Peptides against a protein of PDB entry 3T7K. Designs and how they scored, part 36

Target 1, 248 residues: chain A of PDB entry 3T7K
Amino acid sequence: KAEKILARFNELPNYDLKAVCTGCFHDGFNEVDIEILNQLGIKIFDNIKETDKLNCIFAPKILRTEKFLKSLSFEPLKFALKPEFIIDLLKQIHSKKDKLSQININLFDYEINGINESIISKTKLPTKVFERANIRCINLVNDIPGGVDTIGSVLKAHGIEKINVLRSKKCTFEDIIPNDVSKQENGGIFKYVLIVTKASQVKKFTKLINDRDKNETILIVEWNWCVESIFHLNVDFTSKKNVLYQKK

## One batch from the design tools (peptide; made by RFdiffusion4, then SolubleMPNN)

Design b1_p11_6_s4 (from b1_p11_6, 7 letters changed)
Fold by OpenDDE base, seed 4:
Structure b1_p11_6_s4 (fold): chain B 248 residues (1-248), chain A 11 residues (1-11)
Amino acid sequence: as target 1 above (248 residues)
Amino acid sequence: MPVYYEPKELK
């Protein structure tokens, strides 16, 4: 069926998209449309797997979803597109009225607002955002909204190698892991990096660390600090936004 | 047109 539908076109584009969707197409696509998209070099996956070499995200806007956040870790993210790309494409293909000999849909017309070339270019870097920031090992409180698995998965996608989950009520100093990174000349390296959810945790962890490992560097942040860092593909250590405690 | 939805955001 797809072949018959596409036969009216003299030339078919190859978009070379390996994509996931978030905030759109929750009902998926029918078999014919999937085949049409496949013939156009568009493959949509249900989940993110590194082996699939994903290069595209479909979303109506910037979203704080697992898929969207992880898409910024693609190597590279080639395109971040509005779902209207697929809509218009399929509409054009299914239209019998359009005596179009070719598909005239430009990917660049469907870019997600706020995902610009500066962001896309950073996905071509050999390092991930937290790797560049010298954040390798973090401590994550177990009561984080979204769950430690999801949050942890996002963080790992962005270069955090080790996520230590802290049982906030029961943890001791010995449960807190250091951010074991080689000292770089110009990098503010924090020995202890923690993502917390509430002020009481800040107080607790600050005390535990300062009492047992005096004069060490500490960074305690909210999840939003990570999100902002991901959205910019850059960590701004000069910003106090979403930083709950820092000791240099 | 596909229906847009707000997925669960990680907050």
Scores: peptide ipSAE 0.218, ipTM 0.742, DockQ to the pose 0.744
Fold by OpenDDE base, seed 1:
Structure b1_p11_6_s4 (fold): chain B 248 residues (1-248), chain A 11 residues (1-11)
Amino acid sequence: as target 1 above (248 residues)
Amino acid sequence: MPVYYEPKELK
């Protein structure tokens, strides 16, 4: 059926998209439309897997979803597109009135607002954002909204290798892991990096660390610090935004 | 017509 529908076009584009969707297309696509998209080089996946070599995200706007945040770790993310790309494409293909010899849909007309070429270009870097920031091991409180698994998965996608989950009410100093990175001459490496949700946790962890491991560097941030770093694909250590405690 | 869905954001 898809072949018959597409037969009216003299030339078909190959968009070469391997995509996930977030905030759109929750009902999926019918079988015919999926086949049409496949013939146009558009493959939509339900979940993110490294083996699929995903290069595209569909979303109505910048979202703080797992899929959207992880899409910024694609190697590279080629396109971040509004769902209207698919909608308009399918409308054009299903149109019987327009004797169109070709499909006239340009990907660049459907870019998500705020995902610019500067962001896209950074996804071509050989390193991940937190890797570049010398953040390898972090401590994450167990009461984080969204859950430690989801948050941890996003952080790992962006170069954090080890996530230690802290039971905030019961943890001791011995439960806190250091950020195990080699000292670089020119980079402020924090020995302890923690993501917390409450001021009481800041007080607790700063006390535990300072009492037992005096004079060490500490970075305590909220989740928004990570999100902003991901959205910019850069960690700005000069910014105090979303930083709850910092000791250099 | 595809409907926009607002997924749970990680706030």
Scores: peptide ipSAE 0.214, ipTM 0.743, DockQ to the pose 0.803; fails the geometry check
Fold by OpenDDE base, seed 5:
Structure b1_p11_6_s4 (fold): chain B 248 residues (1-248), chain A 11 residues (1-11)
Amino acid sequence: as target 1 above (248 residues)
Amino acid sequence: MPVYYEPKELK
């Protein structure tokens, strides 16, 4: 029983972690270890749900997985930790040789490389990254790698409210939705925002929009534009990286 | 020991 194992410690930390894992712990945890972690205030969830108020991600490094990308939308993300935190913690607890009266493991020693305090601090903002960028409604091509559901779920986690899926070969202008946002004085709003996979789609959509809705603002990007925006928790409209077409 | 794996990345 976890209680008997933990009884050797005079004081137990409460880490207050509600976490998901990606790129680690494929086999999960045994029942005893889960109970131990729970008693230390560490709860690991299989999937991301907003109701769980997740605040932590375990991963060996920065990953482009659904879980990792969504973890940057946590409110806030308190910790992005290497799996070694759990490994070392459980090793210390199960160690019969260590006459340690206290658990001496600091969360801050296990931070994922590249997730710095600047990134963590941005997760405390009241808005999501795409919300701050005035991107509410987007068009997404149906042939996107990873699938529209997964990609769409990540984008929604980061403040995109409406995702319109375009059948790239069959779509017309009427199938393209505008980005319905109120004009803010200090920011360029794109009327049409599209995520595409191919240069042929850029040509098609630019023609459709420009022929029917002349002089409107258009932003056509790759998925990597979204990923970079998420990893930085900031949209840089001055960058041409991963932008396929831009009309201001 | 927990096993490390490479998950499917969204590229």
Scores: peptide ipSAE 0.217, ipTM 0.743, DockQ to the pose 0.817
Fold by OpenDDE base, seed 3:
Structure b1_p11_6_s4 (fold): chain B 248 residues (1-248), chain A 11 residues (1-11)
Amino acid sequence: as target 1 above (248 residues)
Amino acid sequence: MPVYYEPKELK
């Protein structure tokens, strides 16, 4: 059926997209449309797997979903596109009215607002955003919205190697892990990095650390600090936004 | 038309 539908075109584009969707196409595609998209070099996956070498995301806008946040870790992310690209493409293909000899859909017209070439270019860097920021090991409170597994998975996709989950009510100093990175000459390395959800945790962890490991460097942030860092593919240590406690 | 679905955001 797909071949018959596409036979009216003299040539077919190859978009070379390996994509996931978020915030759109929750019901998926029918078999014919999947085959059409495949013939146009568009393959849509249900889940993110490193082996699939994903290079594209479909979303209506910038979203704080696992898939969207992880898409910014693709190597590289080539395109971040609105779902209207697929909609308009399939609409044109299924249209009987136009004796279109060629598919005339430019994917550049469907860029997600706020994902610009500066962001795309950073996905070509050999390092991940938190790797560049010298954040290797973090402490994550167990009451984080979204769950430690999902949040941890996003953070790992962006270069954090070790996620230590803290039971906020029961944890002691011995439960807190250091950020084990080699001191580079020009970068302030924080010995303790923590992601917390509330002010009481800041008070608790600062006390525990300062009482037991005096004069060490501490960074305590909200999840929003991580999100902003991911969206910019850069950690700005000069910003106080979403930083709850900082000791250099 | 495909309906937009708002997934649970990680807030």
Scores: peptide ipSAE 0.209, ipTM 0.739, DockQ to the pose 0.786; fails the geometry check

Design b1_p11_7_s1 (from b1_p11_7, 5 letters changed)
Fold by OpenDDE base, seed 4:
Structure b1_p11_7_s1 (fold): chain B 248 residues (1-248), chain A 11 residues (1-11)
Amino acid sequence: as target 1 above (248 residues)
Amino acid sequence: MPIYVDADELP
């Protein structure tokens, strides 16, 4: 079926997209449209897997979804596109009126607002955002909204190797893991990094650490600190935004 | 037209 529809075009573009969708195309695509997209070098996946070498995301805007946050960890993210790209593409392909010998759709016309070349260029770096920030091991409270699995999966995609889940009510100092990073000359290294949800947790963990491991560096942040770091593909240690406690 | 519903945004 798709071949017969595409046979009217003398030349077909190869977009070379391996994509996921978020905030769009909830009903998916019909089999014919999937095959059309596949023949145009557009493969849409339901879920993010590292093995699929994803390079594209479709979304109407910057979204705070698991898929969108993880898309910024693609190696590289080549394109962040509005769903109108696919819509307009399929409209042109299904149009009976257009004696179009060629598909005239430019990917660059469909870029998501706020995902600029500076962001795209950072996805070509050999390191992940938290890896560059010398954050390897973090402590995550078990009562985090969105759940430890989802949040943890996003953090891992961005270079956090180890996530220690803290049972905030029962946690002792021995339950808190250090950020095991060798001292590099040119980076703020925090021995303890924690993501928390409540001021009571800040008070608890700062006390536990300061009582047992005096004079060590501590970073306690909200989830929003991680989100902002991901959206910028940069950790700004000069910013106090979403930082609940910092000891240098 | 695909209804763009914000997928489950993380809090």
Scores: peptide ipSAE 0.293, ipTM 0.768, DockQ to the pose 0.725
Fold by OpenDDE base, seed 2:
Structure b1_p11_7_s1 (fold): chain B 248 residues (1-248), chain A 11 residues (1-11)
Amino acid sequence: as target 1 above (248 residues)
Amino acid sequence: MPIYVDADELP
């Protein structure tokens, strides 16, 4: 029983972690270890739900998984930790060394490389990364690798409200939605934002838009543009990386 | 050893 195992400690930390795992712990945890973690204020969830108020991700490194990308949208993300935190914690707790009156595991020793305090601090902002970038409505091609549902779910977690799925072979200009953002004074609003996979789609969409509305602003990017924006929790409009077409 | 399987990374 977890209680009997923990009874040897005079004081138990409360880590206050509500976490998901990605790239680790595929077999889950046994019931005793789950209960131990729960008594230490560590709750691990199988899936991301907004209602759970998740604040932690466990992963061995930065990963391009749905869970990892969505974890950067947590409000806030308190910790991005290596799975070794749980491993070392459980190992210390299961140790028969009678002399351990306290659990001596520091969360800061287990931070994921590349998730620094600058990234963590941005998760405390009142807005999402694409919201701050004035990207509310996007067009997404239906042939995107990873699928429109998964990609769309990640984008929504990061402040995109409306995702219009374009049937790349059959779409017309009327199928393309504008990015309906009220003119904020500080510029940089693109009327048409599109995520595409192929150069042929760039040619098609630029033609469709320019034939009907020659003076409008257009941003056409690859999925990697979104990923980089998420990993930095910032949209860099000065970067041409992963930008396929831009008209200001 | 915990098998760190690379989770299904998005492309």
Scores: peptide ipSAE 0.293, ipTM 0.765, DockQ to the pose 0.720
Fold by OpenDDE base, seed 3:
Structure b1_p11_7_s1 (fold): chain B 248 residues (1-248), chain A 11 residues (1-11)
Amino acid sequence: as target 1 above (248 residues)
Amino acid sequence: MPIYVDADELP
């Protein structure tokens, strides 16, 4: 059925997109439209798997979803596109105008606002954002909104190797893991990195660490610090935004 | 179909 619809075009583009969707297309696509998209080199996946070599995201705007945050870890993210790309493409293909020899849809006209070439270029770097920041092992409080599994999965996609989940009410100093990173010549390494949700946790963890390991470096941040770092694909250690406690 | 669906945005 798709072949018969596409047979009116003399040439078909190959967009070479392996995509996920977020904040759009909740009902999915019908079988005919999926086949049409496949013939145009557009494959849409339900979930993110590293094996699929995803290179694209569809979203109406920058979103704080698991899929959107993880898409910035693609190797590389080639395109971040508005859903209107698919809508306009399918509309042109289903149009009964006899004389369309070519599909005239340009990917660059559908870029998500705020995902610029600078962001896309950073996805071509050989390292992940937190790896570049010398953050490999973190402590995460168990009462984090969104859940430790989802938050942990996003952080791992961006180069966190080990996530230690802290039971905030019951944890001791011995439950806190160090960020085991070898000193690179030119970078401040925080021995303890923690993501927390409450000021009471900051007070608790700073006391536990400073009482037992007084001379060590500590970074305590909100989840928003991680989100901002992901959206910029850069950790700004000069910014105090979303930093709750810092000891160099 | 509405283009915009409420995505499960993380807090």
Scores: peptide ipSAE 0.298, ipTM 0.771, DockQ to the pose 0.776
Fold by OpenDDE base, seed 1:
Structure b1_p11_7_s1 (fold): chain B 248 residues (1-248), chain A 11 residues (1-11)
Amino acid sequence: as target 1 above (248 residues)
Amino acid sequence: MPIYVDADELP
């Protein structure tokens, strides 16, 4: 069926998209439309797998979903597109107007607002955002909204190698892991990096660390600090936004 | 029209 529908076009574009969707296309696509998209070089996957070499995200806007946040870790992210691209494409292809010799849809007309070339260019960097920031090992409180697995998975996609889950009520100093990165002479490396949800946790962890390791560097942030860092593909250590405690 | 359901945004 798809071949017969596409046979009216003299030339078919190859978009070379390996995509996931978030905040759109919950019902999926019918078999004919999937085949049409496949013939146009558009492959849509249900889940993110590193092996699939994903390069595209479909979303109506910037979203704080696991898929959207992870899409910014693609190598590279080629396109972040509004779902209207697929809608308009399929609509044009299903149109019975005999006179359409070509598909006239430009990908650039469907870019997600706020995902600009500066963001896309950073996805071509050989390093991940937290790797560039010298954040390798973090401590994550177990009561984080969204769950430690989901949050941890996003953080790992962005270059955090080790996530230590802290039981906020029962943890001791010995449960806190250091950020095991070699001190570069000119880069402020934090020995202890923690993601917390409450001011009481800040007080607890700062006390535990300062009582046992008094002169070490500490960074305590909210999850929003990580989200902002991901959306910008840059860690701004000059910003105090979403930083709960910092000791240099 | 595809209903843009806001996927479960992480808090």
Scores: peptide ipSAE 0.297, ipTM 0.769, DockQ to the pose 0.745

Design b1_p11_7_s2 (from b1_p11_7, 5 letters changed)
Fold by OpenDDE base, seed 5:
Structure b1_p11_7_s2 (fold): chain B 248 residues (1-248), chain A 11 residues (1-11)
Amino acid sequence: as target 1 above (248 residues)
Amino acid sequence: SPIYVDAKELP
């Protein structure tokens, strides 16, 4: 059926998109439309898997979804597109009235607002955002909104190798893992990095660390610190925004 | 398979 629909076009574009969707297409696509998209080099996946070499996200805007946050870790993210790209494309293809010899849909006309070339360019870097920031191992409190699995998955996508989940009420100093990174000459390395949700946790962890490892560097942030870092694909250590405690 | 959309924003 898809072949018959596409047969009216003399040339078919190859968009070379491996995409996920977030905040759009709640009803999904029918089998014919999926096949049409596939023939145009557009493959949409249900979930993010590294093996799929995803390069595109469809979303109406910048969203704070797992998929959107992870899309910024794609290698590279080639396109962040509005769902209207697919909508207009399929409309054009299904249109019987237009003696369209060609599909005339340009990807660049459908860019998500706020995902600029500066962001896209950073996805071409050989390292992930937290890797560049010398953050390899973090401590994450177990009561984090969104759940440790989802949050942890996003963080791992962005270069955090090890996520230690802290049971905030019962944890001791021995439960806190160090950020085991090789001392790079030019970068502020924090020995202890923690993502927390409450001021009481800041007090607890700072005390535990300072009592046992008095002279070590500590970074305690909220989840928003990570989100901002992801959205900018850069960690700004000069910013105090979303930093709850910092000891250099 | 139908494409399911993840629309859950993280807090």
Scores: peptide ipSAE 0.326, ipTM 0.789, DockQ to the pose 0.408
Fold by OpenDDE base, seed 4:
Structure b1_p11_7_s2 (fold): chain B 248 residues (1-248), chain A 11 residues (1-11)
Amino acid sequence: as target 1 above (248 residues)
Amino acid sequence: SPIYVDAKELP
């Protein structure tokens, strides 16, 4: 039992981690190790649910997985840690040789490269990245790689309230939803925001919008624009990277 | 064995 294994330690840390894993621990943990981790204040969840108040992700590096992208929406993300944290922790605990009175593992030694304090600090903001960018309603083409459900779920986690899925071959202007945001002072507001995969879609949607709703603001981007915005927890409207069409 | 969660990277 986990209790017997942990009894050799005079003091146990409480890490207070509610975590998901991505790109690591494919085989899961045995029941004993799960209980050990639980006793140390480490709870690992299979899936992301808002009700679980997740604050940690385990991954070997920055990944473009659904879980990793969503982890940047945690409120806050306290820690982004390499799996070696768990590995080393369990190794120390299971070690028979070390008369270790204490577990000597510091969370800060296991930070994922590229997730710095600047990123962590932004997860403490009261708003999500797309909310701060005045992007509430978007149009998403139905042929998006990764699928509309997964992509949509990531976008929603980051503050997009409404995702309109466009059937690119059959859609008309009436199928395109406006980004319903109040004009805020000093914020670039795009009336139409679209995520597309092909140049033909850019041509189609720009024509449909410009023909029916002249002089309106349009932002058409690739999925990578969203990914970069998430990884930086900031939308850079000055960058043309992954922007396919922009009308201010 | 380590729990591997969904490791599928999005495009």
Scores: peptide ipSAE 0.324, ipTM 0.791, DockQ to the pose 0.629; fails the geometry check
Fold by OpenDDE base, seed 3:
Structure b1_p11_7_s2 (fold): chain B 248 residues (1-248), chain A 11 residues (1-11)
Amino acid sequence: as target 1 above (248 residues)
Amino acid sequence: SPIYVDAKELP
């Protein structure tokens, strides 16, 4: 059926998109439309897997979904597109009226607002955002909204190697792991990095660390600190936004 | 299979 529909076009574009969707297409696609998209070099996946070499995301805008946050870790993210790209494409293909010899849809007309070339270019870097920031091992409180598995998965996609989950009510100093990064000459490595949800946790962890490992560097942040770092694909250590405690 | 889209925003 897809072949008959596409036979009216003399030339078909190859968009070379391997994509996931978030915040759009809740009802999915029918089999015919999936086949049409496949013939145009557009493959849509249900889930993110590294083996699929994903390079595209469809979303109506910047979203705080797991898929959107992880898409910024693609190597590279080539396109972040509005769902209207697919809608307009399928509309043109299914239109019987237009003796269109060619599909005339430009990907650049459908870019998500706020995902600019500066962001896209950073996805071509050989390192992940937290790797560049010398953050490899973090402590995460177990009561984080969204759950430790989802949050942890996003953080790992962006270069955090080890996530230690802290039971905030029961944890001791011995449960806190150091950020094991070799001291590079230019300073700025935090020995202890923690993501917390409450001011009481800041007081607890700062006391535990300062009492047992005096004069060490500590960074305690909110989840929003990580989100902002991901959306910018850069960690700004000069900003105090979403930083709850910092000791250099 | 219908593609179910994850629309749940993280807090």
Scores: peptide ipSAE 0.323, ipTM 0.787, DockQ to the pose 0.415
Fold by OpenDDE base, seed 1:
Structure b1_p11_7_s2 (fold): chain B 248 residues (1-248), chain A 11 residues (1-11)
Amino acid sequence: as target 1 above (248 residues)
Amino acid sequence: SPIYVDAKELP
């Protein structure tokens, strides 16, 4: 069926998209439309797998979904597109009226607002955002909204190698792991990096660390610190936004 | 199979 529908076009574009969707297409696509999209070089996947070499995300806007956050870790993210790209494309293809010899849809017209070339260019870097920031091992409180697994998965996608889960009520100093990164001469490396949810946790962890490992560098942040770092694909250590405690 | 898109935003 798809071949018959597409036969009216003399030339078919190859968009070369391997995409996931978030915040759109909840009902998915019918088999014919999937086949049409496949013939146009558009493959849509249900889930993010590294093996699929995903390069695109469909979303109506910037979202704080797991898929959206992880899409910024694609190598590279080529396109972040509004769902209207697919909608308009399929509409044009299914249109009986126009003896259109060609599909006239430019994917650049459907870019998600706020995902600009500066963001896209950073996805071409050989390192991940937290790797560039010398954050490889972090401590994450077990009561984090969204769940440790989801949050941890996003963080790992962005270059954090080790996620240590802290039981906030029962943890001791020995449960806190250091950020094991070799000191670079000019780069501020925090020995202890923690993601917490409450001010009480800041007080607890700062006390535990300072009592046992005096004069060490500590960074305690909210999840929003990570999110903003991901959305910008840059860690700004000069910003105090979403930083709960910092000791250099 | 229908492609289900997770739209749950993280907090």
Scores: peptide ipSAE 0.326, ipTM 0.787, DockQ to the pose 0.431

